# Ledger of designs, part 211: peptides against a protein of PDB entry 1IK9

Target 1, 211 residues: chain A of PDB entry 1IK9
Amino acid sequence: MERKISRIHLVSEPSITHFLQVSWEKTLESGFVITLTDGHSAWTGTVSESEISQEADDMAMEKGKYVGELRKALLSGAGPADVYTFNFSKESCYFFFEKNLKDVSFRLGSFNLEKVENPAEVIRELICYCLDTIAENQAKNEHLQKENERLLRDWNDVQGRFEKCVSAKEALETDLYKRFILVLNEKKTKIRSLHNKLLNAAQEREKDIKQ
Target 2, 207 residues: chain A of PDB entry 1IK9 as posed
Amino acid sequence: MERKISRIHLVSEPSITHFLQVSWEKTLESGFVITLTDGHSAWTGTVSESEISQEADDMAMEKGKYVGELRKALLSADVYTFNFSKESAYFFFEKNLKDVSFRLGSFNLEKVENPAEVIRELIAYALDTIAENQAKNEHLQKENERLLRDWNDVQGRFEKAVSAKEALETDLYKRFILVLNEKKTKIRSLHNKLLNAAQEREKDIKQ
Target 3, 195 residues: chain B of PDB entry 1IK9 as posed
Amino acid sequence: MERKISRIHLVSEPSITHFLQVSWEKTLESGFVITLTDGHSAWTGTVSESEISQEADDMAMEKGKYVGELRKALLSVYTFNFSKESAYFFFEKNLKDVSFRLGSFNLEKVENPAEVIRELIAYALDTIAENQAKNEHLQKENERLLRDWNDVQGRFEKAVSAKEALETDLYKRFILVLNEKKTKIRSLHNKLLNA

## One batch from the design tools (peptide; made by RFdiffusion4, then SolubleMPNN)

Design b2_p25_2_s3 (from b2_p25_2, 17 letters changed)
Fold by OpenDDE base, seed 5:
Structure b2_p25_2_s3 (fold): chain B 211 residues (1-211), chain C 211 residues (1-211), chain A 25 residues (1-25)
Amino acid sequence: as target 1 above (211 residues)
Amino acid sequence: as target 1 above (211 residues)
Amino acid sequence: SAEEEYKKILEESKKLEEELKEEEK
């Protein structure tokens, strides 16, 4: 089961923060349980898949689009403050919410809730879920931090090896050219020496022809 | 101000999860505010630095060691279930807790609390803090995830450049050796040609002398 | 003739000295 808790402000009680809990199986489209609390009282209702479909039909809205708007209203928390308005009557236990657009406000959904007999149990369970979620997120943060430290070490190792490879390539090129020049100069010296010997042999032969 | 919320089970009410909130400035040693709630009622007390020092003295324990045990008891949540036992009287508003060792249990601390007149406000604020902490931890998780994805991309880039550098070094060495061998062979051929000309010139001179 | 061979050696010697000077640049 998936769960989302959000803070909402009721039009009837704007000074009292309320908490809206929505719980569902896989998709919000398949129905959900809604719980409202002010930290003293709690109210719960079940919204079926058929009720969601009927509300979409009553709005003349495509079901997927309607469920998309429900998800934004009920799961996003208070988005930018003024887009969704929440209403609740403690007397009738009637909960409804509106989407406010620039030129038009329209009712997005309405639910009948029932007052919970033991609100303290619902509140304790809600706090437990928050603490469990904090612990899970903290464990995930610690894991991601350790993974970041690993990736940074691995990056620094490869970067250092890459820099050494670049320097070693330049050093290799320089060393190979130096060795090449040395051997080439030895061969040039040998060619010059052989040439001088040829010149001397030719000059001696010219002397022998001239007696 | 730093804050920690933990679940505790009271010896007097083991079936009812209680929440222990501790709030402090920089260090627990400088004093703290303790709040206990069951989701219906709340109790709050202030523990001063002098009270912490007095409790350490009464225990004949070094203050730093005592504060270290307070931190484990009050901030760790229920560590392995049986190490710390919490007691609270709703009648006297007296809160105390014990450390259970294998052979000995001892009182670790005791505090007088006052019943909160508006427990719903304390509970709402507690839930707000939990939701804010969830949002902060979620933002941190999203940041760490993006940083991990960045570091992984950067690692893959440097790794690919390193592999190209290794291959380019091997290719450079092979190309330089091929060029070197070509030029060296040209010079060797020229040396051999000059040597043959010298041998021929010497043989002709020897013929001219015999003639 | 010995003179023609001497001239050939001298010409080849000059060519080799020029090639060696071009490779030193």
Scores: peptide ipSAE 0.014, ipTM 0.801, DockQ to the pose 0.644
Fold by OpenDDE base, seed 4:
Structure b2_p25_2_s3 (fold): chain B 211 residues (1-211), chain C 211 residues (1-211), chain A 25 residues (1-25)
Amino acid sequence: as target 1 above (211 residues)
Amino acid sequence: as target 1 above (211 residues)
Amino acid sequence: SAEEEYKKILEESKKLEEELKEEEK
C-alpha cells in the first residue's frame, strides 16, 4: 500500500493546518482511502474505482486525465500554492476540492467522510508513518553519501592514472625520437665515412693504373 | 534549534505508542524542552542546564557521561529495544526513565511535565516538523542521487580516456620501434655493402701491386 | 681497418637491437 501525507489549508479553517493522508494500492485509479485530521479530530473516507470513474464521467474528463488531476491535488504535498482549494464541512463531513486556473475554477472532486471514533490512533499511526519514512530516507541518504564518497575516490584514482599515462606517453615519444635521431645520425656519419674511403681507394687505384 | 522525535512505550501504557520530542540548542547539555504525546494529549517540560548538572551530581556521574546517557535515552529513536524504560504518570505529570543493564537498572532522569492546554497545536506542529524533515531528506536524496549519477558518468569518461591512452601508448611504442628497426636495418645493409666494396677494392689493389 | 670499423658498427648496432628488445620485454 502506498501512502502520502500532505499539509493542507481548508477554506473554512485557514489558520489551522490540516493533514490529508491518502492511501492506495499501486495506482490511485483503483481507489483510495482519504484521511483528514487537524491533530485532534480525524475523518476518513474510502473512494472506490467506480466513484473515480463516475466523477470523471460527470466532469466529461478522460479517466487518466482525471486521475492525473486527483494525483496532483491529493498527493502533491507542497505543490504550488493556490492551485487547489480544499473545503470541508465538519457538520456534514463533506469534503470537496477545486482546481483554480486563471480564468476558471471548477470542482475536481467531492467525498463524504466519516468522523473517526478514536482519532488518537489515526494520529499516532500517521506520526509513526512519518517517523518510519524519516528513518528510511535517512538510511538511504547515508547509503548514497557513502556511495558518493566511493565514486569520488574511484574517480580520483582513475584520473591520477590517466594523467600518469598521458605523461608517460609524451615522455616515451620524446625519448624514442631522441634515441632514433642519435642512432640515425651515427649511421649516417659512418656511411659518409665509408663512402669517402671508397672514393679515395678508387682514386688511388686509378692513379696506380695510369705508369 | 535542534529537534528529535522518537516513538516510545510507557510502562503504564504499553499498548499505546507515545512520542517523545526533545528540542535543544546546539547541545543537550545546555538544557532542553521535552514534549510527550499520545496523539490526543500532550505534556511539556523544560529541563535546564542546572537541572542536568544536578541530576549528574546526584547520580555521582560525570556531566559529559550523563549527557551522553541522556542523548542515548531521549534522542536514540529506534535504539535497541529494552535498554531504556520510560515511565509517566498522567496524574502527577511525573516522567522518569531508567537504564536497564544486565545486572543493574537505575533511574537515569526524572522530569515534571505540564499538560498542554491545546494538544492539537503541539501535535500539528510535530506532524509539520515530520513532513518538513521528510521533504528535506527527500531533496537531499534526490541531490545525492544526481551527484552519484554525475560521478559515475565522469568515472566512465575518464576510464574510457585512460584505456584509449594506454592503447595509444602501446601502439606508439610498437610503431616507433618497428620504424626504427627498419631504418636501422637499411643503414646496416648499406654499411655492409660499403665495407664489402672497400674490401674488394683493397684486394684488387693488392693483386695489382703483386703483379 | 675498415673491417674493424665494420665490426664496431655491427657491435654497436647489435647492442642497440638488444637494448630495444629489452625495452620490449
Scores: peptide ipSAE 0.013, ipTM 0.802, DockQ to the pose 0.097
Fold by OpenDDE base, seed 2:
Structure b2_p25_2_s3 (fold): chain B 211 residues (1-211), chain C 211 residues (1-211), chain A 25 residues (1-25)
Amino acid sequence: as target 1 above (211 residues)
Amino acid sequence: as target 1 above (211 residues)
Amino acid sequence: SAEEEYKKILEESKKLEEELKEEEK
């Protein structure tokens, strides 16, 4: 089961933060359980897949689009942009919410809730879920932090090896070329010496022919 | 202000998870506020630095060691190892906790709490803190994940460059040696040719002298 | 770049080889 808890403000009780818990299996489209609490009382309702489908049809909205709007309204928390208005009557236990656009406001959904007999149990379970989520997220963060530190060390090691490789390549090329020039010049000198000896021998022979 | 919420089990109510909130400024040693709730009722007490010091003295324990034990008891949550036992009387509002070692159990601390008049406000604020902590941890997690992915890409890039550099160094060395050997062999051949010409010229001159 | 320096050294080596061939003529 997936769950999201959001803080919402009710039009009827704007000074009291309420918590909207939505619980579902795999997808919100298959239905969900909604729980509202003010930290003292709790109200719960179940919304079926058929009710979601009917509400989408009544709105003349494609089901996937409608479910997408429900997800934004019910799971995002009331973001600072008052795009969604939440209403609840404690007397009728009727919960409804509206989407407020610049030029158009419309009801997005409504639910009949039931007052929970033991709200303390619902509240304790909600707090437990929050604490579990915190612990899980902390463990993930510690793991990712350790992995990032590892990756940074590994990057620095490879970077240092790469820089050494570049420098070693340049040094190798320079050294090989210097050694090559030295040996080549020795051979050139030997060639020149032999050529001079050959010229001298030719000149001596030309002298011997000329007596 | 720093805060930690932990779930605890009271010896008096082992079936009902309680939540122990501890709030402090900078260090637990400077004093703290403790709040206990069962999701319906709440109890709060303030513990001063002087009370912490007195309790450490009464225990004949070094203050830093005592505060270290308080931190483990009050902030760690009741870990699965029942090292700490929590007791609370709703009648006297007396809260005390014990450290259970294999061969020794002792009282680690005690607090007088006061029943909160509006527990719903305390509970709402506690849930808000949990939701804020979840959101902050999620944002940190997303950031660390993006950084992890970046570091992995950067590592792969440098690793690929390093491997190319190694291969290029080996190829360069091999190519330079091949070229050097070619040129050196040409010069050796020229030296041999010139030596042979010199020998022939000497032999011809020796013939001319014998003639 | 190291590759540009290599090309330069290679060109200088070729030039030295050509100069040596011209001196042998």
Scores: peptide ipSAE 0.012, ipTM 0.802, DockQ to the pose 0.029
Fold by OpenDDE base, seed 3:
Structure b2_p25_2_s3 (fold): chain B 211 residues (1-211), chain C 211 residues (1-211), chain A 25 residues (1-25)
Amino acid sequence: as target 1 above (211 residues)
Amino acid sequence: as target 1 above (211 residues)
Amino acid sequence: SAEEEYKKILEESKKLEEELKEEEK
């Protein structure tokens, strides 16, 4: 079961923050439980998949689009654009909400809620859920932080090895060239020496032929 | 101002989860505001730095150690060890808590609370704080996740460059050695050829002299 | 003839000196 709690403002009580809890299984389309509280009283209702389908049909809206609007209205709270307006009558327990566009306001849905006999229990459970969510998110954050620190250490280690590899490659190239030049020069010197000996031998032979 | 909300169980009402809010500035040692709620009623009190010092002295406990125990009791809630027991009288508004060790239970502190006239406001503010904390922690979690993904990409890039550097170093060494051997062998062949020519010239001269 | 052999050695010697100078560049 998934749950979302959001803050809303009621048109009837704009000075009092209300909390809207929505609970559902897998998808909001399959129906949901809605709970409203002002921190003193609580009201709950269940909305079925059939009611959602009927509301979509009554609005002449495609069901997937309608459910998408429900998700924005009921799970995001009053978004930064005040696009959704919430109304609730404590007397009739009738909850309804509207989508407000520039030149068009339309009712997006309505629910009959029931006053909870023990609102303190609902409020306590809501606070418990918030505290559990905080604890879970803190544990995830601590885990991600430790993983970040690990990845940073691993990156620094590989970076240092890479820099050493680059330096070692350059040093190797330089050393091999130096050694090559040394040996090559020794061989060139030996070739020159042998060549001079050959020239001298030829000149001596020419002298011996000329007595 | 820092705040912590925890769940506690009262000895007088073990079936009803209570919430203990503690608010302080910089350090708990400087004093704190304590708020207790059951989701219907709320009670608040202020504990001064002087009261904390007096309680530490009355207990014959070093102040830093005492504040350390207060921090564990009041900010962690009922830790997994049930080391702290909480008591509250709704009639007297007297709150006290004990530390329970195997063979020793002792009172760690006591506070006179005042019943809040508008508990719904305190409860709403508490829920708002929880929702804000959830949103902040979610934003931090998303940030850390994105940073983790960045660090992983950066690590993979450096690792791939490192592997290429290692392979390039080995290839360079192999190529340089092959080239070196080739040139060296050519020079050795030329030296051998010149030596043979010199030997032949010497042998011919020896024949001409005997002739 | 001894003169032809001497000319051959001299030509080979010149060629070797040129090759050594090219390898010094």
Scores: peptide ipSAE 0.014, ipTM 0.801, DockQ to the pose 0.676; fails the geometry check

Design b2_p25_2_s4 (from b2_p25_2, 17 letters changed)
Fold by OpenDDE base, seed 2:
Structure b2_p25_2_s4 (fold): chain B 211 residues (1-211), chain C 211 residues (1-211), chain A 25 residues (1-25)
Amino acid sequence: as target 1 above (211 residues)
Amino acid sequence: as target 1 above (211 residues)
Amino acid sequence: SAEEEYKKLKEESEKLEKELEEEEK
């Protein structure tokens, strides 16, 4: 089961932070359980897939779009944009919420909730879920941090080896050219020496012909 | 202010998860506020630095070691090792905890708590802190994940460049040697040709003298 | 003498050929 807890402010009690818990299996479209609490009382309702479909039809909205709006309203919390307004009557147990656009506000959904007899259990379980989520996220953070440190070390090692390889390539090229030039110059000197010997031998032969 | 919330089980109510909140400034040694809740009622007490020092002295324990044990007891939650036992009387508002070793159990500390008049506010604030901590940890996780993905890409890039550099070094060495051998062999052929010409010239001169 | 010069050139040639063969190894 997936769960999301968000802070909401009710129009009726704007000074008292409420917590909206939504729980669902795989998709919000398949239905969900909604729980509202003020830290003293709790109210719960179940919304079926059929009710979600009916509300989408009543709104003349495509179901996937409607579920997308429900997801934003119920799971994102009251984001700083005040795009969603939440209303709850403790007397009627009627919960409804509206989407506020610049020029138009409309009701997005409504639920009948039931007052929980033992709100302390719901609150304890909610706090337990929060603490478990914190622990899981901390463990993920510690793992990711260790992995980042490893990846950075590995990057620095390869970078250092790469720089050494570049330098070694340049040094090798320079050394090979120097050695080659030395050997070539020796061979050129030998060629020049042999040419001079050949010229001298030809000159001596020319002298021997001229007695 | 630093804060830690932990789950504890009271010896008096082992079936009801309680939450122990400890809040402090910089160090637990400087004193702390302790809050206990069952999700319906809350109890709060303040522990001063002087009380911590007195309890350390009464235990004949070095203060830093004592504070280290307090930190483990109060901030780690009841770890699976049941090393710490928590007791609370709702009547006397007396909270005490013991460290259980294999052969010895001893009282580690005790606090007088006061019942909170508006427990709902304490509970709401506690849930808010949990939700804020979740959001902060999620943001850290997302950041670390993106950084891991970046570091992995950067590592793969440098690794690929390194492998190309190694291969290019080997190819360069091989190519340079091949080119050098070709030029050297050309020079050797020229040396041999000049030597043969010199030998022929000498043989012709020897013929001219015998003639 | 031309014979001595030829002999010297021949010895230098043989030495050079041997050096070239040693450099081919």
Scores: peptide ipSAE 0.021, ipTM 0.810, DockQ to the pose 0.649; fails the geometry check
Fold by OpenDDE base, seed 4:
Structure b2_p25_2_s4 (fold): chain B 211 residues (1-211), chain C 211 residues (1-211), chain A 25 residues (1-25)
Amino acid sequence: as target 1 above (211 residues)
Amino acid sequence: as target 1 above (211 residues)
Amino acid sequence: SAEEEYKKLKEESEKLEKELEEEEK
């Protein structure tokens, strides 16, 4: 089961932060349990897949689009201020919410809730869920931090090897050219010496033929 | 101000999860505000630095060690089960906690709390803090995730450059040696040719003299 | 004598061939 708790303001009680908990299985489309609390009282309702489908039909909205609007309204948490207006009557236990657009406000949905007999249990469970979520997120943060530190070390190691490889390539090229020039110059000197010896031998032979 | 909320079990109400909130400035040693709630009622007390010092003295414990024990008791959250036992009387508003060691249990501290007149405000604020902490931790998780993805890309880029550098170094070395061998062999061939010409010239000169 | 020069050239050539063969190893 998935759960989202959101802070909301009711039009009837704008000074009192309320909490809207929505619980569902895999997708909000299959239905959900909605819980509203002011930290003293709680109200709960179950919304079925059939009710969601009926509300979509009554709105002349495609079901997937309607569920998308429900998700934005009920699960967004700190969404953009004022896009969704929440209304609740404690007397009738009637909950409804509106979407406020620039030129049009419309009722998105309405639910009959029931007052919870033991609101303290619901509130305790809600706080437990928040604390468990904090612990899970902290463990994830610690894991990601350790992974980040590992990746940074690995990056620095490869970077250092790369820099050494670049330097070694340049040094190798320079050294090979220097060595080659030395050997080549030695061979050129030997060739010059042999040419001079041949020239001298030819000149002497020409002298010996001329008596 | 720093804050920690912990789930605790009271010896008097073992079936009901209670929440212990501790709020302090920089260090627990300077004093703290303790809040206990069962999700319906709340109790609050302020513990001063002087009271902490007095409790340490009464226990014949060094202040830093005592504050270390307070931190473990009051701030640990899901510490090891059963190390700390919490007791609270709703009638007297007397809160005390014990440390359970293998061979010795001892009272670590005691506080007089006061019943909060508007527990719903305290509970709403506690839930708000939990939701805000969840949002902060989620933002940190998203940041660390993006940073890890960046570091992984950067590592892959450097690794690919390093592999190219290694391959280029080996290719350069091989190419340079091949080129050098070709030029050296050309010079060796020229040297051999010149030697053969010198030998032939010397042999012909020897014939011309014997003639 | 031309014979001595030939002998010297031959010795130098044989030495140079050995040096070239040692550089081919």
Scores: peptide ipSAE 0.021, ipTM 0.809, DockQ to the pose 0.634; fails the geometry check
Fold by OpenDDE base, seed 3:
Structure b2_p25_2_s4 (fold): chain B 211 residues (1-211), chain C 211 residues (1-211), chain A 25 residues (1-25)
Amino acid sequence: as target 1 above (211 residues)
Amino acid sequence: as target 1 above (211 residues)
Amino acid sequence: SAEEEYKKLKEESEKLEKELEEEEK
């Protein structure tokens, strides 16, 4: 079961923050339970998949689009643009909400709620759910923080190894070239020496032929 | 101002979850506001720094240790070991709590609370704080997740560069040695050839002298 | 003739010196 609690303002009581809880199984389309509270009283209703389908048909709206609007209205609360207006009569227990666009306002849905006999229990359970959600999110945050610190250490270690590898490659190249030049120059010197000996031997032979 | 809400069980009402809110400025030692609610009624009291100091002295406990116990009792709720027991009289508005150790139970503190005239406002504000905390923690979680994904990409990039650097170093060493051996062998061949020419010239000269 | 052999050795020597100088660059 999934659950979302949002803050809403009722047109009838704009000075009193109300809380709208929606609970559902897998998808909002399959139906949901709606609970409204002002921190003193609570009201609950169940909306079936058939009621959602009927409301979509009555509005001449495609069901997936209608459910998408329900999700925005009921799960996000009063969005930053007050696009959704909520109304509730405590006398009739009738809840309805409207989508307000620049040139068109229309009813998006309506529900008959029932007054909860023990509102304190509903409020306590709602607070418990909030506290549990806080604890779970804190544990996730601590885990992500520790993993982030680990990844940063691992990155620094590989970066340091990479820099050492680059430096070691340049040093290796320089050392190998220096050694190569030294040995090559020794061989060149020996070739020059042998060539001079050969020239001298030829000159001596030419002198011996000329007595 | 810092704030913590915890679930507690009262000895007088063990079947009803109560919520203990503590709010303080910088440190719990500087005093705090305590609020108790059952989701219908609320009770509030203010505890001063002087009262905390007096309670520590009356208990013959070092103030820092006493404040450490207050922090565990009031901010963590019923810890996993039920080390702290909470009592509240709705009639007298007297709240007290005890630390229970294996062989010793002792009163840790007591507060006179006042019944809140508008408990619904306190409950609504408490729920608002919980919802705000959830939203803040979700935003932090999303940020940490994105940072973790960034660090993982950065690590993979450096790791791939490091592996390429290692392979390039080994390839460089192998190539330089191969080139060195080739040139060295050419020079050795030329030295051998010149030595043989010199030996032949010496042998021809020795023949001409005998002749 | 000994003169022709000496001339050939001298030409080989000059060629080898040039090759050694080119390899020093």
Scores: peptide ipSAE 0.019, ipTM 0.809, DockQ to the pose 0.655
Fold by OpenDDE base, seed 1:
Structure b2_p25_2_s4 (fold): chain B 211 residues (1-211), chain C 211 residues (1-211), chain A 25 residues (1-25)
Amino acid sequence: as target 1 above (211 residues)
Amino acid sequence: as target 1 above (211 residues)
Amino acid sequence: SAEEEYKKLKEESEKLEKELEEEEK
């Protein structure tokens, strides 16, 4: 079971925040239970999948699109206050809501509610749900925060290792070049020495031939 | 202003969840407003810093320790149900709570509350606060989730660069050694060739002298 | 003497060959 509580303002009582709870199974399309409260009284109604289908048909709207509009109206919470207008008669227990667009205003849906005999129980349950949701969200927040701190440490560790690896690569290259230059210079010096010895030997032979 | 709403069970009405709202400025030590509701009625009281100090003194408890116990009792929510016992008389509007430990049970504090004339307004405001808190916590959770996803990407990017740097270091070292070995071998070959020429020249000179 | 020079050159050459072989290990 999923549920969403939203604050709404009724056209009949714009100064009194009402709370609209919607409860459903898997999808809003399968039907839902709607509960309205003003913090003193509560009203509940059940909307079936057949009623949702009928409302969609009456509106000549595709069912999935209609359910999408229901979701925006009933689950969005305090969306832009002026897009959805909620009406409720406490006398008739008739609840209806309208979508107000710039060029079009139309009734989106209507439901008959029943006055709850024990509103305090409904209100207590609603507050309990809010408190449970807060606790769950806090636990999730703390978990995400700890993961964030872990990921930041892990990033810093890898970054530091990467920088050390770059520096070590440059140092290694420089050291290898220096070592090889030294060895090459030794071999060049030996080549030069041997060439000089060879030249001297040739000069001595030329002197020995010239007696 | 800070506030915390907790669910509590009263000894007088253990089957009915009550909600305890505590509101304070900066620290609970400076005083607080306590509100109790059962979803139909509400009761409010103000507890001053002087009353908190007096209760601490009457208990012969250090003030900071006493405030720490108040915080556990009044702000912890549904802690272990058996540690704190809450009592409220609707007739006298007297609220008191006890700490129950294995070897000690004692009154932790007591407050006179006043019945709120318009409990529906208090309940609506309480629900509004819960809904606002849910929305804020959801926004924080979404932010932390996005940050965690960012940090994970950043970690993967640095890790991949690090691995490439390691491989490139090893490849560079291997390539440099191969190149230098080739050059050194050229020089060694030249040295050997020059030595052979020198030996031949010496042998020719020895022949010329024996001649 | 040229014989002594040749002998010295031969000894230096043999030493250098050994040094070169040891550097190849």
Scores: peptide ipSAE 0.020, ipTM 0.810, DockQ to the pose 0.646; fails the geometry check

